Peptides against a protein of PDB entry 6DSZ. Designs and how they scored, part 154

Target 1, 361 residues: chain A of PDB entry 6DSZ
Amino acid sequence: NYVVTAQKPTAVNGCVTGHFTSAEDLNLLIAKNTRLEIYVVTAEGLRPVKEVGMYGKIAVMELFRPKGESKDLLFILTAKYNACILEYKQSGESIDIITRAHGNVQDRIGRPSETGIIGIIDPECRMIGLRLYDGLFKVIPLDRDNKELKAFNIRLEELHVIDVKFLYGCQAPTICFVYQDPQGRHVKTYEVSLREKEFNKGPWKQENVEAEASMVIAVPEPFGGAIIIGQESITYHNGDKYLAIAPPIIKQSTIVCHNRVDPNGSRYLLGDMEGRLFMLLLEKEEQMDGTVTLKDLRVELLGETSIAECLTYLDNGVVFVGSRLGDSQLVKLNVDSNEQGSYVVAMETFTNLGPIVDMCV

## One batch from the design tools (peptide; made by RFdiffusion4, then SolubleMPNN)

Design b2_p17_8_s1 (from b2_p17_8, 7 letters changed)
Fold by OpenDDE base, seed 1:
Structure b2_p17_8_s1 (fold): chain B 361 residues (1-361), chain A 17 residues (1-17)
Amino acid sequence: as target 1 above (361 residues)
Amino acid sequence: MPSITENPIDVSKIVLP
């Protein structure tokens, strides 16, 4: 009896931070292929709480807090289109992961998108949006009174969506997306009508953005709007204000991931394909009427880490660097640079033993 | 013209347990 100790996956393909175990706990959730790891962030480091086996490779993992929930719920979508909403429940020493919802969201008709699965949640938790197939946007309404969540598709005229997010501060759920057509890459917004199950015209659009625009970041209030990250440029747009920067330092390697540091959207971590870690700063200007507007964008090189697949800011300048290609890390961001000019210090390293060759026996 | 997707083509049911 060869106990093939199935080597646990070590490559990280997603991470998220929030309050999943309780309203007070800060959690780090890590996706490693079919495995979900749940940690509590403590002053002493990461405390493991639970490991969960999923019925497939995790493709989307997002925390969200519906109105009237005391803690975050977890949305997971697998590469085989199995969706679930999970809740953490602790009763004394008993820990349960409760499935609040589950289903398969695969369509019978559609071309799977070449840019992969995108899953997003409205900041007001009105819906989940899924870009699974070219020319389709799937909506999962988040209605509390319904025992059945009825997902539906809305047709997208834009067949080649690169990235999509829900915007903050919108009366109706509003998506912002980068798409490509024969004329180049563009940014557009749509309002999503749950009632009519259609797109309405969004608040703004920007045609002919940078040719390699690849990521959308939704910016919370007071700034609102979105950041568009390209190969050569970073742009901000909120319908009223447009601002673009082209810092030479970002041209050296493609930015591949981001994470918000401040709840107000003043700072973001950026990771590139060379393992460089940047801080994107939104400089504010306070108007005489008390409104806050964006004054400028700035990018600062912090240092070098493992090549990030995902980043998440924890607390007190600690960042988790989830890596697929290298070792994942906990790093500390310092105010002062070291002798090499780096603001990044590795605190802990998690060895990546490489891809689990699923030997399909 | 806003593409009125007439019929919800594929309704995936997510069942709440």
Scores: peptide ipSAE 0.023, ipTM 0.571, DockQ to the pose 0.010
Fold by OpenDDE base, seed 3:
Structure b2_p17_8_s1 (fold): chain B 361 residues (1-361), chain A 17 residues (1-17)
Amino acid sequence: as target 1 above (361 residues)
Amino acid sequence: MPSITENPIDVSKIVLP
């Protein structure tokens, strides 16, 4: 019996930052195929805490904090549609990852969406939304007492959803999504009624956005609304204000990932297919009534990294660059550029050995 | 313009020497 020590996966397909191990700890969680790696962010760098084997490839990994929880919970969805909510528990030297809830959310009927699995969580933790199949939006209500994740489907008239997020600051859970029809790509919003299990009309829509609009970023209060990232343009919309920029620098390569830096949504990291790292800045204008509105959008090139599959801002200008195609990195953002004009300095590099073909013999 | 290295988190964890 040759125990082939299965080489650990090194390609990163997801990363999130939050307070998973405790309320005070800053954690980096990294998804590498079927493995979850949990780190504590320290002054000395990343301290490994736990590795967890999952029963399937991680397709969605999101931290969220329901009302009354002292620390973040972790939602995971696998590529085989196994959903779970995980909690970190430490008792002395014993570290346990507790399954708070689980369920399989696979449908017997449906066409798997071409753009893959999308999983999103309402900022107020009222529900999880899943776009798994064309023409369906799956809802998992979040209830504290639910050990079994129950889901239901709402029919979505828009068959070709590109990306979807929950909006912030909405009285009812509200999704914003980019979709494609024969006339082009559009942005639409829907309110999600848990009671009626249906969509209601959302607060706004924008028809005929950029043809290659590919990502939705939900913007926190006070700005609210969403950012739509395209190939040539970046657009903000909140129902009252519309603003678009078309910086030539983003046209060179497709932006493929993003991460919010500031809790108020003033800055975002953007990564493209060439490994360029950008900062998207939301310039605020304070109105006479004390309301904050978006004045302008700006994009700045920070430097180059490995091609990011995912980005997450940690602390003190340190960013984790999760790469599927190359080496993952910890990078430092600097106020001043180096001799090459880069604001990015690599701190640590994590070798990617490529796709481990799990030969399940 | 806010510094690109501005820490949005109250607890500074990573400090390069």
Scores: peptide ipSAE 0.020, ipTM 0.548, DockQ to the pose 0.086
Fold by OpenDDE base, seed 5:
Structure b2_p17_8_s1 (fold): chain B 361 residues (1-361), chain A 17 residues (1-17)
Amino acid sequence: as target 1 above (361 residues)
Amino acid sequence: MPSITENPIDVSKIVLP
């Protein structure tokens, strides 16, 4: 009996950092197809805590902290549209992952979007938004007492959404999205009314952004607004301030992932398809009234890593590089460059054994 | 595994010139 120990998936398709195990613990959560790996980030390194098998490929994995929760909850959506909210619970030595809520969010009618599943959470934890199908935006209200994830759809006039995020600092949940029409790519905002189950006009729009605009980054206060990343340009917009840069260095390869470094949104890591790691810097200008405005955007090349599917800043200049195509890495960012001009040093490499052939047993 | 806090840096100083 050759127990072919089915090799565990090693390709990373998502990663997130937060406080899932406790309010004090810093966690790294890694999605590897149907598996969720939970680590505690310690002074000694990554300590494995638990591995969780999911009944499907993880398509969305987001940490969020509802009002009154002491630690983060985990939202997971699978490729088969099974949604759950998970809580970590420890009682002495016993560790349990509790399902706080679950549901299937599949619609009977709808064209699955060619750009795949997008899942986002309102920064104030009022709702989860899902772009699953063209011309539909699914809303899951976040209610404390709701064990069943009730969802409803709002019709999107924009059929070809490229990326979408919730904005920060909005009185109502507000989405910002890049969409494509026959005239090009554009950015639009909508307020989401839970009460009326409809979109209201958002605070701003920007028509005719870069033709290859592919990502939206929601920027926290004090800046607010969003960053739009294209092939050739990076644009900031918050309704009042518009700023665009076109650094030649980003034109060489497409930016494919990002992660916020600073809680205030002053710096972001960017990863491209060649494994180059960049820092995007938001330079602030403090006005005489104490308001903070964006002065400039700057992009700096930090170094080279494995081709990132996802990036997450941990602490102390340590970054997890989740790779699908190559080995995942823990890398250290340094203040000083090495002899090659790199600010990146590999600390640990996690071998990617390639795609698990799901032997359907 | 190397300590993630080994030679901790203040990343706020990663302001590339």
Scores: peptide ipSAE 0.018, ipTM 0.497, DockQ to the pose 0.880
Fold by OpenDDE base, seed 2:
Structure b2_p17_8_s1 (fold): chain B 361 residues (1-361), chain A 17 residues (1-17)
Amino acid sequence: as target 1 above (361 residues)
Amino acid sequence: MPSITENPIDVSKIVLP
């Protein structure tokens, strides 16, 4: 009986930060295939708190705080469409991960999207949205009074959604998405009616964006709107203002991940396929009426890291670089560059032993 | 007439314990 000590997965496929263990703790949550690792971010580094086995490969992992919750809840969706909402509970030395909700959200009919599973949460926690299949958008209403969360599908006319996010500052939950048709890639918005279980016309659209537009970033207030990231360009749109930049430095490698640094959406980290780390800056202009508008977009090269699958800004210029292809890193962003012009210093490296090919013999 | 696109409501249940 060879006890094959199953090596723990080391490749990172997702990471999020928030207040999961308590309202005060800053956590880093790392998805490694079927494993969830929970850390507390401290001045000394990452303190491990708990590891959780999931019933499948984690495909979506998002923190959210419904109204009246003291701390964040965790939404997880697996690659086999098992959904759960998790809560952290600690009673003295006893640590429990409580399942607040669970279910399977697989549809019997539908073509799985080639771009994979997308899961998003409304910033006001009104719903979870899932793009699982072409031509369908699944909605999970987040109603506190309901012991049973009833998911439903809305038909999307746009069959090839590339990325989708909920927008901030919308009276009704509003999605913004990049989609592809025979004419190219486009951006559209829809309002989601929970009552009628349908899409209404959103506040804006932009036809014929960059052909390789691949990511949507929802920008919080006061700016609002969205950033669309392509291979050659970065575009901001909020319905009233449109601004595009095409910095030559981003053309060298495809941007593949992003993370918001500032709560107000003034800065974002960007990672590309070569392990370059960028800062995207939104420059504000304050109008005489006190309104804040976007003045300009700027991209700065910070340095080089492992190739990021996911990025998470923690605190005090510390960034977690979750890597699937290489070693994950904890890095420090410095104000001043080193002799090589880099603002990035590696603090800790987490060895990636590669994918455990479960050879089911 | 607004075309009632009959959204095939495949109702998946997430059960709260």
Scores: peptide ipSAE 0.029, ipTM 0.572, DockQ to the pose 0.010

Design b2_p17_8_s2 (from b2_p17_8, 6 letters changed)
Fold by OpenDDE base, seed 5:
Structure b2_p17_8_s2 (fold): chain B 361 residues (1-361), chain A 17 residues (1-17)
Amino acid sequence: as target 1 above (361 residues)
Amino acid sequence: MPSITADPVDLSKLVLP
C-alpha cells in the first residue's frame, strides 16, 4: 500500500499582507487551492504559524479591520460560494482560528460570470461586495453580532463586469467598475444603499476607456478615485481629475496583478504576464490650500520575477511574489540597480510542483 | 537570509531619474 502522501498544493492563487495574528505582527497569508498558510514576517524571515484547510478552493481572501477591532479579520470565499469571516485567537500556546461568521452565498438562479468570482470589502467595513453572477452584485452587510452571513442581490444593468472595487473616502459605500458593452469598455460608479438595497448614481463615470481595460485600483485618500489599467494605458480618475499615460514598456505584456506599497496610495507594484515587475508612482502636487492633487503618473521597470498571480508588499522593500505557473518568491527591492539594471533580487524561492491532481482514491 | 525587517529600505528613492 503506497500511501501516496498527497503532496501539499504549491501553486499560489492568492496572497495578502496585514495584521491577522496580532495588532503588532505583520502577517503574510497565502492561499494555495484549499490551503491557507499563515506566516509572521520577522527580521529573520517568514515564520510559519498555522496552516488551515478550507472546505473548497479559496476564490477570495481579504483582510479587513472593522471599527473597534485590534487586529484584522479574514474574509474567505470559496469557489463553491462558502463565505466565512475568520479571527486568529491565541491563548498561550493554543492557537485557534475562529469562525466569527459564515454562510453560503450561492444563488439558485444566475449565470456564473465567465471572468470568475470577484470579492471586495468596503474600506470602511460597511459591507462585502461580490460579483458572482452576471447582472448581479451581491452585498453582505458587515454586522458584528451576526454569526450568519446574510446577503442580498442588487441588479446590475451592466452584464459584463471586468473588475470592481470599493472606492475610498465615500460617504456611502461606492463601487467603481470596468464593464464591457457592444460599444467598448467603460468605467462607472454606483453608491450602494444598504437600506433600500439598491444602487444610487455614483459620483462619476468614464465612457469609452481603453478597449482592454482590465483592472481597477481604488486609490486611498488624499488622492481618492481609481486607477484603470489597460494593455496600453494607465489612467487615473477621481471625478474631478483625469490623467492618462501610455508608457510603451507596458504594451509588451499584459499587467495581471497589482499591490499597493504605500498606505497613502503613492506607489503600486504591477506584475505582467512575462514576470516583469513595475512600480507605478503617483506624483503629488500640494496646493496652496493644503489639498493634495495628482500631478503625474509614472511607471518604472524594477526587474523580473516569476509570473505573479498575486503580489504583496511586506516591509523593508520585501515583496512576496505568489505564482501559480512558476515558483513563488520573496524578492528584495533595492534603491540601486545591479549590474544588469535590475532593482529586484530574489531572496527565497518556493518550488511550485504543479497542480495537485486530486486523485480521489 | 537578509533580514526582512532590519534596515528599512527607503523606497522613496526607487524612482529612476
Scores: peptide ipSAE 0.022, ipTM 0.574, DockQ to the pose 0.726; fails the geometry check
Fold by OpenDDE base, seed 3:
Structure b2_p17_8_s2 (fold): chain B 361 residues (1-361), chain A 17 residues (1-17)
Amino acid sequence: as target 1 above (361 residues)
Amino acid sequence: MPSITADPVDLSKLVLP
């Protein structure tokens, strides 16, 4: 019986950075189809710690830290709607990935959304939100003692949600989403009532955004609000402040991924379909009352990488570029440009052998 | 190979010109 060791998947479909192995360790977690790779980020590079097989293609992978947890937990949702919350435990040389909670969140009735599975976590860890089906928002309440992930649906009047995030700094869990109707694309907010299992009116909305608005970035405090990324424009809105830019450079190729660099939301990496890497900068204005407001938005071209499916800032200007179509990379961001005018230097390249059809035989 | 843990490039000083 030749166990043909099925070639491991190399195409990256998700990546996250956080403190999963310990409170002190910086980790890079990489999703490659059904495989989760866990690394520790070290001075010497990426140290592999564990590889985990999942019971399906990873569709959502998010780190979160509930109140009273010393390290991050990992939420995973598979393309077959199996949800789990994972914890890393190490006892000497023994490394275990423990399932703290699990559940299947598939509905018997619903049209799978064309934009695929979206999974989001409330910044205060009150709930997980899932957009799986048109016209439904699934909520998984986060409870420490619940080993079974129980979910309920809230009906969305907006059938064509493009992207959705939880906002920061909200008394109640609040979603912000881009949706499309016959009149165009719009941004709306809803508060999510866990008690009543319904939506309440959110703090703000913006009708008639850019027709190709495709991504929502929730901005942490002190700014709050959201960034909406389109084909031609980037807009910020927090209910009180609105600002839009239309830098010509982003029009050349669609922005497809983003990652927050600074904890305070001052900078974001953006990747486009041509492998261009940008920095989005939020310029601060300190008001006389000590409030921080957004003064301006700026986009800077850093350089070129592999076409990013996902981006994650590690530390010290090092970025992991997770690529599905090309080789994944570790890249260094430099203050000074090279001779070619690029601020990006490839440190390491991870060969992508293409889509391995995991024939789970 | 530049140490990844070299002094965090204070990317706050990455004021792109």
Scores: peptide ipSAE 0.012, ipTM 0.540, DockQ to the pose 0.648
Fold by OpenDDE base, seed 4:
Structure b2_p17_8_s2 (fold): chain B 361 residues (1-361), chain A 17 residues (1-17)
Amino acid sequence: as target 1 above (361 residues)
Amino acid sequence: MPSITADPVDLSKLVLP
């Protein structure tokens, strides 16, 4: 009887930082296939709190804080389209992960999108958006008292959405997305009407962006708008301001992940397919009326890490590098470079044992 | 393990002015 001790997955496929265990705790949540690991970030390092088995591979993992909640809730969508909203509850020594809401959001009809599952949450927590199938945008209204996640589809005319985010600072929930058509890649915005269950015209669009534009970053206020990351360029747009840079250094390898460092969206970490870590910086211009606008974008090479599947800034220049292909890392960002010109120092490495080849014998 | 919080990096220098 070979008890194949099911080796725990070590490859990271998602990570998020927030306040899940309490309002005061800084948490790192790590998705490893079907496993969710919950850590508290402490002065001493990562303290494991709980590990949760999910009924399927985690495809989306996002923290959000509805109005009136003291701490973040966790939205999870599995690759089998099981959605849940989880709450951490501690009662003395008893730690429970409570399912606040759940549902299956699979459609019987639809072409699964080639770019995979995208799940996004409105910054004002009005809805969850899901791009699961081509030509459909699924909306889950967020209602505090609803234990059953109900979803509806809105038809999306743009069949080939590459990436999508909700924008910040919008009166109505507004998505910004990169899509591809026969003419190239474009950026468009739509307002989402919960009442009418339809899209309305968004505040702006940009046709003919870079052909390899692959990621949308929603920028919080005061800047607002979005950053579009391509192979050769990084573009900012907010309807009024357009700015593009084409730093030669990003052409060497495709940027594959990003994470916001500053709550105000002044800095973002970027990871590429070679494990290079960059800082994207938004230069502010303060107008005489107190309006903040984007003056410039800059990209700086920080150093090299494991190839990031996901990045999350923790605190005090510490970043978790979640890797699928290599070892995950805690790294420290330094203000001063080392002798090699690197601003990155590895603090801790988490061994990735690789894909468990389930040899179904 | 170096303390995650022991040496706060002033990342403000990395913010463009």
Scores: peptide ipSAE 0.016, ipTM 0.523, DockQ to the pose 0.616; fails the geometry check
Fold by OpenDDE base, seed 1:
Structure b2_p17_8_s2 (fold): chain B 361 residues (1-361), chain A 17 residues (1-17)
Amino acid sequence: as target 1 above (361 residues)
Amino acid sequence: MPSITADPVDLSKLVLP
C-alpha cells in the first residue's frame, strides 16, 4: 500500500488578517485550495497554530466581528457552495475550530457567473452577500442563534456584475458594484432590505465609468464611499465627492488585488499582473466643521514581489504576498529605498510547487 | 518617495530578523 503522501497544496488562493485566535492576537489566515492555515504574527515571525482541511476548494474567506463577539469569526464558502462560520476556541493547550453555522447555498436554477464567486460581508455584520449566479444576489442574514445558514435570493437586474462590496457607514446594508451592459461599465448602489427581501435605491450611481473598471474597494469612515480601480484610472466616489486619477504607471499592467493598510482607509496596497506593488494614498482635508474629506489620490510604486493573488498588510510594514503562480512572500516595506530604488525587501519566501496535477487515474 | 510611515495601529509585533 503505497501511501502516496498527497503533496500539500502550496499555491495560495486567499489570505486574510485579523483577530481570530483572540482579541489581542494578530492572525494571518491562508487558503491553499482545500487547506486553511492559521498563524499568529509574532516578533519572531509567523507562528503556526492550526491547519484545517476543508471539504472543498476555498472560494471565499472573510473575517468579521458580529456585535458582542470578543474576536473575529471566519466565513468560508467553498467552490461547491458549502458555507460555514468558524470560531477559534482555545482551552488550555486544546485548540478547537468550532462550526458556528453551516449550509449549502447552491441554487438549482441559475447561470454560474463567469467572473466566479464573490462573497462579501456587511461592515456592521447584518448580512453576508453572495454573487454566485448572473442576475441573483444571495443574502445570508447573520443571526447568532442560527446553526444553519438560511439564505434567500434577490433578483439583480444587472446581469454582468464585475465586482461588488458592502459600503461603510450606511443606515441599511448597502452594496456598491461595477457592472457591464451594452452601453459600457457602470457603478451602482442598492440598499438591501432584509425585511422585504428586495433592493431599494442606493445613495448614488455613476454611469459610464472606465471600460475596464474591475474592482470596488469600500472605504471606511471618515471618507466613506468607494474606490473604483480600472486599467487606466482610479476613481473615488461617495455620493458627494468625485475624484479620478489616471497615473501612467498603472497602465503597464492590470491591478488584480488590493488590501487596506490603515483602518481609516488612508492607504491601500495594490498588486498587478507583473508583481509590482503599489501604495494608493488617500490624502485628507479637514474641514472647519471637523469633517474629513478626500483632497487627493496618489499612487506610489513600492517595488516588485511575486505575482500576488492576494495581499494582506500584517504589522510594522510587513506584508504577506499570497501567490498562486509563484512563491508566496513575507516582505518588508521600508521608508528608504535600496540601491535598486525599491522600498520592498523580501523577508521570507514560501516555495510554490505548482499546481497539484490531479492525476486522473 | 513613498509615504511609508507607521500605521496608526502599528503593534510592532512582526520584526523578523
Scores: peptide ipSAE 0.000, ipTM 0.306, DockQ to the pose 0.065

